# Peptides against a protein of PDB entry 3ESW: the designs that were tried, part 52

Target 1, 322 residues: chain A of PDB entry 3ESW
Amino acid sequence: NNIDFDSIAKMLLIKYKDFILSKFKKAAPVENIRFQNLVHTNQFAQGVLGQSQHLCTVYDNPSWHSIVLETLDLDLIYKNVDKEFAKDGHAEGENIYTDYLVKELLRYFKQDFFKWCNKPDCNHCGQNTSENMTPLGSQGPNGEESKFNCGTVEIYKCNRCGNITRFPRYNDPIKLLETRKGRCGEWCNLFTLILKSFGLDVRYVWNREDHVWCEYFSNFLNRWVHVDSCEQSFDQPYIYSINWNKKMSYCIAFGKDGVVDVSKRYILQNELPRDQIKEEDLKFLCQFITKRLRYSLNDDEIYQLACRDEQEQIELIRGKTQ

## One batch from the design tools (peptide; aimed at target 1 L12 F19)

Design b2_p23_4 (made by RFdiffusion4)
Pose (drawn by RFdiffusion4):
Structure b2_p23_4 (pose): chain A 322 residues (1-322), chain P 23 residues (1-23); non-standard residues A184 YCM
Amino acid sequence: as target 1 above (322 residues)
Amino acid sequence: DEEEEELKEEVEELEEKIEELEE
């Protein structure tokens, strides 16, 4: 009995596909209650549910993608990307070009395109002039800035001239292309959209302790890669937990293809208690949403995606890539 | 021998995955 593994192996891969295609089916009403209900037991759940709605579908918008592309200096971007591919892009330039592009976009965005804003500059006084602004709080948007999905307008008084510069907080990333300034918040909103506009596979990663950033899929490293535009950083998920010494509890990724707990990639010391939701319920929550996010996908798509997800679980469950 | 050991590891990994999905 030379036991045939190749036979048994090839078989199974077949069986597994059925198990997978079954998993991502229906929404049998049994687990539906578990969902509609959990979203009332717990707000961390409503939190994730809400954000999934604002953040997964939103950046897949051709009208936007095109405007961003018109607006960005592609000649400059691609020239530099090409210049860096010139100084040899790995023996296997095996979709490595895509990585060099993301890196250059980070540079352009930071060194060139967008600008940070704690207090704003005075609108009437010069440019370099923010530390003589004392804030008078926040309020609703006026008629004009209401168009751009704005909730709060921070207003400031200039002690040197008396005029009031205002700093609307927009969510319309197309508006940010114009204003070209802000904090993680909008830096990240625009940068996610920018990444999506090159057709990259992109995600919005949300840290409960007030920071946001991106994840991009590197076909060259065939895994998700941490991208933080504010820090012009490429593959440095430790940056928060170690370099900054920031204490963190949860990290959640959002995208067209799904919602995934990516905590393990980032919260690698100074771990805070995860006391917001039964861990079992969180797994369920993401799975149900990811499953919901895929009803209209076909079998080949449902499967190839589920494998990428699995590859990621092993990466997170373990301590490493591969 | 080495190929057969690798195929055996693949079969074990697939069986574990299918057991996890059945749960």

Design b2_p23_4_s1 (made by RFdiffusion4, then SolubleMPNN; from b2_p23_4, 7 letters changed)
Fold by OpenDDE base, seed 4:
Structure b2_p23_4_s1 (fold): chain B 322 residues (1-322), chain A 23 residues (1-23)
Amino acid sequence: as target 1 above (322 residues)
Amino acid sequence: DEKKEELKKIAEELLEKIEELEK
């Protein structure tokens, strides 16, 4: 009996696909109960859920993408991408071009477009006057600032002219295209939108220890790549744990297709106690939210994403960035 | 024999993936 090995392989792949797809079916009543109980009883879980409700979908706005693309110097960006791409001897049409694009966007954003703001410049004295600014505290937004999803306004007094300068902490990334200044939150927020505007698969990474960055899925590297706009960093997940010697407990990635605990990618040393939630409950939570985000996807999309998830989990377990 | 080895590799890869997902 000539065992049709090709037929058996196809049958195994079909069964495997069906098995994977079965995991993404509607949550069982028991899973819904577990989820509800977890979110109601665990503050960290509630926080992750709350962030997922915003960060997973907010950047998938075509109107915002258009505004971004109209605001950026695309001619300069693509000129620089093409220049660096050609310099390295790559042929046009290679998936690696997107990596060059992201690297140029990092450069452009940090060097040409956006500014770090420890303290604002004095509105009266003009540029490079931040050294003269004394913090007076924070207050709620005024009526104008409230239009741009502002939760807090930092107030500064100029030691030179005595005038008050307001530094609103805008969460509206479109307003950030105008203001072009902020800290890690504003940087990551706008840069996430910028990357999304180029049609990239992007995740927002939240670190519990007061930092945020991006990941983008490189089709060339076939993995999620660390991207920090503040640092102009590409594929350097070690910078926090090793270079900064930062202590961290949780890094959670939020994307349109899922929520993933990426702590193992970034927490290489100086791990803080992971005491906010049980590991099993965090795994469950991320999987549950991920399933919900994928409910509208077809079986092929679900399967492809599940394959990416598997590869990422292997990467995170083995510590080998391929 | 080559196809059997290929099928074994696929099965082993699938089993490894399943085991890693079940952890």
Scores: peptide ipSAE 0.015, ipTM 0.500, DockQ to the pose 0.327
OpenDDE base, seeds 1, 2, 3, 5: peptide ipSAE 0.015, 0.014, 0.008, 0.008; ipTM 0.471, 0.400, 0.425, 0.406; seed 3 fails the geometry check

Design b2_p23_4_s2 (made by RFdiffusion4, then SolubleMPNN; from b2_p23_4, 10 letters changed)
Fold by OpenDDE base, seed 1:
Structure b2_p23_4_s2 (fold): chain B 322 residues (1-322), chain A 23 residues (1-23)
Amino acid sequence: as target 1 above (322 residues)
Amino acid sequence: DENKKKLEEIAKELEEKIKKLEE
């Protein structure tokens, strides 16, 4: 009896798929209780949940994508991408084009489009007057600023003319297309939207130690790639721990399809105590939120994402990101 | 023999994946 090995292989793959899918079924009552208790008792868990409710979905707005694409100099961007792709990319396949696109978007955003703002220029004295600005503190938004999801306004006084300049910290990325200035928060917020507007798989990475960046899923590299708009950095996850000698405790990635602890990718040395939550509880929390984000997906989509997640976890454990 | 080897490879890969999922 010729054992139909192909049939057996197919059956094993089906059983494996079913096993994976079973993990993404609706949470059991016990898991819901654990989740609720964790979020209610642990402030860090509550913070992660709160961030996920915003960051995982806010960028999936087709109207915003259209506004972004209408605002950017697409002709310049694609001209530069095509130029770089023509040098080496044709031999490496079409998937590498998106890596060139992301690299150009990093260049364009930092060099041509957005500005770093430590202190604003004086509204009265004009450009290049930030050196004359003294911080007076922060306050809540006024009625106009409140229209653009502004939580805080930094107040500055000009040492030269004595006038007050307001620097609203806008969280509305569409307003940031107008203002074109900010710090790491504004940079990462708008840049995440920009990458999403090109149809890319993007995550927002929150670091507890006051930095934020992106990850892009490269089809060419078949992995998540570090992307920092502030640094014009592509695939350099080591820059924080090694180059900056930054001490860090947590890096959490937020995407439409999941929440992932990516600390192992970025915390290579100088690890701070991870004392905000139990490791098991953080793992559970991220998995639980991820499961919820995938409830509307079909079995094939769930399976594909689960396979990608497994590959990422292997990468993170083995330290083979480089 | 080739199909048997493929099955053994798939089985091994699945076992490794399952083991990692249980950890």
Scores: peptide ipSAE 0.016, ipTM 0.537, DockQ to the pose 0.418
OpenDDE base, seeds 2, 3, 4, 5: peptide ipSAE 0.012, 0.009, 0.016, 0.008; ipTM 0.462, 0.470, 0.479, 0.465; seeds 3, 5 fail the geometry check

Design b2_p23_4_s3 (made by RFdiffusion4, then SolubleMPNN; from b2_p23_4, 11 letters changed)
Fold by OpenDDE base, seed 1:
Structure b2_p23_4_s3 (fold): chain B 322 residues (1-322), chain A 23 residues (1-23)
Amino acid sequence: as target 1 above (322 residues)
Amino acid sequence: DEELKKKEQIVKELLEKIEKLEK
């Protein structure tokens, strides 16, 4: 009797799909209680939840995407992408074009578009006067600054003219398209929006030790790829632990489709104590938030994302971060 | 024969996945 392996395979795939889908059903009452207790009792969990409520959804704004695309020099960007793609990309297929796009966006953003701001220039003395600026501290936003989601304003005094210069730390990425300056927070915020504006699957990665970056899902590489706009870095997750010798405890990725602990991708050495939450509770938290983010998706979308999640988890366990 | 072997391998992997899920 020729075992109809095709029929058996189909039946097994259906059963497997149903099993996977069952994991993404509405949380049981017990899971809801566990979640509520966790976020009410654990400050780190509350912080992750709070970040997810913003970072997972804020960049899904079509109006912002349009403004970004209208602001960037798309002709220059695509000219450079096409030039690099023409060298070897045609042999690798269309999916690699997006990798070239992200690499060019990194270049364009760092070299042509955005500026690092340790200290602002003096508003009175003009350009290249930041060396004369003394920090006086931080204040709340004024009425004008408050319009652009500003939580903190750094205050500087010019040692030359004595005037005060305000450096508002804007969280509105559209305002950042105008100001075109900041630190890692502003860089990552705007760059995340830029990548999203090109229709890419992007996550915002928060590191507890005061750094932030992006991940991009490469269809060519079929994995999440490290992207740091500050460093003009593509697929170099090791730069923090190895090159910087940075000590780190947690790296959490926030995307529209989920929240993932990506610490294993970036913390290769010099691991700090992970004492902010139990590992089981962090895993539960990320899974619970991820389920909630996917509640509106259909069964096929849920299944595809679950398969992607499984592949990522295997990658993270095996240490296959290139 | 190669296609059949691939199908057999897929079935085997799926069975292993199911067995892991039932535990």
Scores: peptide ipSAE 0.021, ipTM 0.477, DockQ to the pose 0.514
OpenDDE base, seeds 2, 3, 4, 5: peptide ipSAE 0.009, 0.007, 0.006, 0.009; ipTM 0.432, 0.400, 0.428, 0.436; seed 4 fails the geometry check

Design b2_p23_4_s4 (made by RFdiffusion4, then SolubleMPNN; from b2_p23_4, 12 letters changed)
Fold by OpenDDE base, seed 2:
Structure b2_p23_4_s4 (fold): chain B 322 residues (1-322), chain A 23 residues (1-23)
Amino acid sequence: as target 1 above (322 residues)
Amino acid sequence: SERKRELEEIAKELLEKIKKLEK
């Protein structure tokens, strides 16, 4: 009997699709109970949930995208992208153009647009006076600062003039388009919005050990790519573990379509104890949140994303160093 | 045929994926 391999393959594909889709149906009561118990009993789980409620959706704002695109020097950006693409990109097809765009955005953001702020300049003494600034501590926002999702204000005294300078830690990325300064949090926040404004698939990566960065889904590379605006880094996930010798326990990626533990991509050595949550519970948590984020998607979208997720998991397991 | 081998490989890969997902 000539096994109709085409028929079998089609049948298997159908069954596989149905199986995948079944995972994204409404959560069973038992899963809901498990989720509720987990987030109420585990602080780390509560933190991941809280972050997901913000980071997975906040950047999907068309009005913000318009403001970003109006604020950036698009002519300069595309001129530079076109220039780099013309050198090497023609042989690799149109899909690589987006990688050149992200690389230029990294350059533009770090070199032309945004500033690192260890300490603010003195408001009275002017530019390049941060060396004269002494930290006095942190306080809550004032009435003006509170308009821009400010949770904390760092207070500095100028050793030269004695005046107080406030460094508000704004979480409003639109305010950051104005201030154009910050630390890793402000950098990553605004840069995530910038990438989203170009219609890119982007995730915000939170590291428990006080760093944050992005991932961009490259259609050319057909994978998630490490992107760090602070470092002007593209596809260098090893920077933290190897170059910085940073000790890390958790890296969690937050995107509109899911929450993913990406620790295996970035924690290559010097792994800290993963003692904040059971591994099975973290896996469950990320899957549960991801499922909720996809409830409004159609079957084809769910299937495509599930295929992407599977490829990522294979990549993370195989440890294929790029 | 090369196509038969490709389909067998796809079927095998899908079966392995299904088995992994059933666990």
Scores: peptide ipSAE 0.018, ipTM 0.445, DockQ to the pose 0.708
OpenDDE base, seeds 1, 3, 4, 5: peptide ipSAE 0.016, 0.009, 0.017, 0.018; ipTM 0.472, 0.416, 0.446, 0.474; seed 3 fails the geometry check

Design b2_p23_5_s1 (made by RFdiffusion4, then SolubleMPNN; its pose is not in this set)
Fold by OpenDDE base, seed 1:
Structure b2_p23_5_s1 (fold): chain B 322 residues (1-322), chain A 23 residues (1-23)
Amino acid sequence: as target 1 above (322 residues)
Amino acid sequence: SKRKEELKKIAEELLKKIEELEK
């Protein structure tokens, strides 16, 4: 009997798919208990959970996407993308075009749209007066500032006129479309929304050592790509560890489809102690949250995402990001 | 062919391994 190797291969693939899908079934009672105990006993785990509850879903707002697209100069953006795409003569189609789009969005955002704000200008003295501003501290938002998800307001006094200027740290990205200024938090928040508004697969990366950036899933490169709006950086995960010589302990990526420890992508040297949680518990936590985020997906979607996750894990282990 | 027999054996071993991993 001619062994139908094709039939055997199909059967193996089915069994493998079923095995993968079984990992994404509803959590067993023991896993739920472990999860609850972990988030109640470990502050870092609680922080990761809290961030996931916001960052994984907040950007999936069609109304916000519309507002973003109405606010950006799309004609300029696409003109520049088309120009750069034409120079390279690439026939790779929409996949590589999206990489050019992200690169242009980085340029546009930093050069044309958003501003870095170490200190605000004096509201009374006008533009380019930030050098005259003395920090007085931080306080809670007033009634108006509270409407825009503001947790903290930095207070500054002008050394020239003596007036007080408030710098609200808004977390509402729609308000940031108006204010168009901030630090790494505001930059990453709004830029994440911008990328999502173009229908891209995007993750928000939180670094414990006070920095944040994005990852974009490139269909052309078939991997997650580092994207930092503050640095106008595309696919340069090494900039923190190597260029900045930054010491880091944790980098956690938050997306609609999962939470992933991406520390291995960015922490190439000068690793700080990872003492906030056991490695096994962090792995479990990220997997558990990811599983919950995928509960509504069908088997094919779950399988495709699981395959992508596996490729990312292989990449992270092998250090083959670049 | 000897190769078909080897591939069958590998397939059977992989199936067993998958079944074991499903437990």
Scores: peptide ipSAE 0.015, ipTM 0.401, DockQ to the pose 0.476
OpenDDE base, seeds 2, 3, 4, 5: peptide ipSAE 0.000, 0.000, 0.000, 0.006; ipTM 0.317, 0.304, 0.354, 0.367; seeds 2, 3 fail the geometry check

Design b2_p23_5_s2 (made by RFdiffusion4, then SolubleMPNN; its pose is not in this set)
Fold by OpenDDE base, seed 5:
Structure b2_p23_5_s2 (fold): chain B 322 residues (1-322), chain A 23 residues (1-23)
Amino acid sequence: as target 1 above (322 residues)
Amino acid sequence: DERKKKLEEIVKELKKKIEELEK
């Protein structure tokens, strides 16, 4: 009896696909109730949901992508990418080029485009006057600042001239293309948009312990890659836990296609208590939001993303055993 | 023959997993 192993394999793959697809069907009433109860009772869950409603979709704006591409020095960027690609001579195919692009975007953004702002320069005294600035506190936005999704304005007084300088914390990434300064929030916000504008698969990673960064899905490496614009860092997820000796509890990645707990990638030591939500509830929450984000996708897209999710989960599990 | 046996085992395990998932 020649068992047609090929037919069995095909049948198993079909059944497996159907099973995977079944997991992404519309949530059962019980799951909806669980979700509603969780987000109404758990503040951390509310926060994750609220962030997902913004971060998962805001960067998928074609008009913003156009503005970004018009603002960046694309000629310089691609010239540098081509130069680095040519040096490494890796016939490893077209997919590695995107890794070089992301590395150049990191360089360009940090070195040529955006500025770190601990304290603003004095509006009256001009450049390199931040040393003379004394913080007076924070206040709400004025009528102009409020147009650019500004929740907080830091107020500084110049010790030299006595004038007040406002540092609005803009959340509008298009405004950040103009201001070209900020801290980790502004850096990550705009850099996420920049990467998205090149058609890349990007996630915004929120760390509970006051840091944010990106992940890029490398087709060459076939995985999510750590990307920190502030640090000009590519594929160095260990920098926070090991190099900075940072204590962390949660890292949550927000992308158009899902919300994922990526804590295992970044929290390698000095883990803080994960006491904000039950692990099972967090897993459920991320999966539930991910399902919702994928409702409009076709079966093949859902299946491909599910396979990617499984690979990532395997990676995240193995990383603890090395 | 060994590859065939291994494949048969994999198919058997996958079939079992699928059956468990269909329950």
Scores: peptide ipSAE 0.014, ipTM 0.426, DockQ to the pose 0.534
OpenDDE base, seeds 1, 2, 3, 4: peptide ipSAE 0.016, 0.011, 0.008, 0.008; ipTM 0.489, 0.443, 0.403, 0.488; seed 1 fails the geometry check

Design b2_p23_5_s3 (made by RFdiffusion4, then SolubleMPNN; its pose is not in this set)
Fold by OpenDDE base, seed 4:
Structure b2_p23_5_s3 (fold): chain B 322 residues (1-322), chain A 23 residues (1-23)
Amino acid sequence: as target 1 above (322 residues)
Amino acid sequence: EENKEKLKKIAEELKKKIEELEK
């Protein structure tokens, strides 16, 4: 009996697809109860949920994408991308072009577009006056600052002229296109929007230990790639644990299609206690939120994303960035 | 034949993945 291996393979693929799709069906009542109990009883879970409600969807704004593309020097960006792409002898139309684009966006953003702001320059004395600025503390936003999703304003006094300079911590990324300055939060916020504006699959990575960065899905590398706009870093997930010797407990990635614990990608040494939530509950939480985010997707989209998820989980378990 | 071998490998990988996911 010639085992029709093609038929068996097709049947296995069908059964596998059905099995995967079954995991993304509407949550059972027991799962809903578990979820509700978890977010009501665990502060970390509540925080992850709260972040997911914002970070997973906020960047999927076509109006913002248009504003970004109108604001960036696209001619310069593409000129540089084309130059580096051609230099490495790649043909047009290769998936690797997107990796060159992201690398140029990192360069452009850090070198030409955005500024790191430890302290603001004095509004009166002008550029390169931050050294003269003394922090007076933080306060709530004024009426103008409140228009741009500002939670906190840092107040500085100029030691030279005595004037007060306000440094609003804007969370509106469109306002950041104007201000073009900030710390890791502002950098990551705007850069996430920039990457999204080019039609890329992007995740916002939150680290519990006060850092944030991006991941984008490289079609060339067929995986999620670490992207840190502050560091102009591409595919260097080790920089925090190894180069900075940073101690970390949790790294959570937030994207339109899911929430993923990516701690294993970034926490390579100096792991802090993961005591904020049970590992099983965190896994459940991320899966539950991911299911909810995918609820409107068709079976083929769900299946494709599930295949990506599996590949990522294998990568995270094996510790082998291919 | 090459497609059959590829399909066999895929089927074996899928079988392993299913078995790992059912555990």
Scores: peptide ipSAE 0.019, ipTM 0.504, DockQ to the pose 0.438
OpenDDE base, seeds 1, 2, 3, 5: peptide ipSAE 0.018, 0.014, 0.014, 0.007; ipTM 0.527, 0.472, 0.428, 0.398; seed 5 fails the geometry check

Design b2_p23_5_s4 (made by RFdiffusion4, then SolubleMPNN; its pose is not in this set)
Fold by OpenDDE base, seed 3:
Structure b2_p23_5_s4 (fold): chain B 322 residues (1-322), chain A 23 residues (1-23)
Amino acid sequence: as target 1 above (322 residues)
Amino acid sequence: SENEKEKKKIAEELLKKIEELEK
């Protein structure tokens, strides 16, 4: 009896596809009840939901993409990408070019474009005066600052001239193209938009312990790749736990196609208690939000994304990227 | 042959996985 392995393989693929598609159908009433109860009773769940409502969609703005591309020195960027791509002589195909692009964008952003702002310079004394600045606290935005999605303004006094300098914490990434300064929040916000403007699959990663970064889906590596604009880091998920010896509890990735707990990628040691939500409830929450984000997609798109998600989960369990 | 036994075992495992996906 010649077992037709090709027929069995085809049958398995069909059944697997149908099974996957069945999981992404509209949520049952019981799942909706569970979701509503979870976000109403658990503050962490409510926070994840709130972040997903913003971070999963805000960067999918074609008008913003155009403004970004008009603002960046594209000639310099592509010149550098082409130069590095040519050095490596890669017969490895067109997909690797995007990895070079992301690496150059990291370089360009940190070295040429954006500035770290621990404390602002004095508006009166000019450049390189941040050492003379004393924090006085935070205030709400004024009428002008409020136009750019500013929730908080840090207030500083110059020890030299006595004048007050305002450092508005803008959440509008288009305003950040003008100001070109900030901390991890502003860096990650604008850099996420920059990567999205090149048509890349990007996630915003929120860490509960006051850091944020990106992930980029590399078609060459066929996986999500850690990207930190502040560190000019590409594919170094270990930098926080190992290099910084940072203690962390949660890392949640937010993208247009899903919300994923990526803690296992980044929390390699010094894990803090994960006591904000039950693990099963967090898994349910992320899956539920992900389902909602995919409701408008066709069966083929859903299937491809589900396959990607499964590969990521396997990666996260096996720790294979180290 | 050992090859036929192995092929049969693989086929049975695949069929079992298919049945598990149908449940």
Scores: peptide ipSAE 0.016, ipTM 0.411, DockQ to the pose 0.307
OpenDDE base, seeds 1, 2, 4, 5: peptide ipSAE 0.016, 0.016, 0.014, 0.015; ipTM 0.412, 0.415, 0.379, 0.365

Design b2_p23_6 (made by RFdiffusion4)
Pose (drawn by RFdiffusion4):
Structure b2_p23_6 (pose): chain A 322 residues (1-322), chain P 23 residues (1-23); non-standard residues A184 YCM
Amino acid sequence: as target 1 above (322 residues)
Amino acid sequence: ELDEEIEELEKEIEEIEELSKEK
């Protein structure tokens, strides 16, 4: 009995596909209650549910993608990307070009395109002139800025001239292309859209302790890569937990293809208690949403995606890549 | 249940591939 593994191996891969295609089916009403209900037991759940709605589908918008592309200096971007591919892009330029592009986009965005804003500059006084602004609080948007999905307008008084500069907080990333300034918040909104506009596979990562950033899929490193535009950072998920010494509890990724707990990639010390939701319920929550996010996908798509997800679980469950 | 079956099947596939490589 030379036991045939190749036979048993080839078989199984077949059986597995059925298990997978079954998993991403229906929404049998049994687990539906578990969902509709959990979203009332717990607000961390409603939190994730709400964000999944604002953040997964939103950046897939050709109208926007095009405007961003019109607006960005592609000649400059691609020239530099090409210049860096020139100083040899790995023996296997095996979709490595895509990585060099993301890196350059980070540079352009930071060094060139968008600007940080704690207090705003005075609108009437010069440009470099923010530290003589004392804030008078926040309020609703006026008629004009109401168009751009704005909730809060921070207003400031200039002690040197008396005029009031205002700093609307927009969510319309196309508006940000114009204003070209802001904090993680909008830095990240626009940068996610920019990444999506090159057709990259992109995600919005949300840390409960007030920071947001991106994840991009590197076909070259065939895994998700941490991208933070504010820090012009490429593959440095430790940056928050170690370099900054920031204490964190949860990290959640959002995208067209799914919602995934990516905590383990980032919260690698200074771990805070995860006391917001039964861990079992969170796994369920993401799975149900990810499943919902895929009813209209076909079998080949449902499967290839589920494998990427699995590859990711092993990466997180373990301590490393591969 | 289904998730558990998937995990068990993945483990069996890994063991079969390891034993095949040994032989």

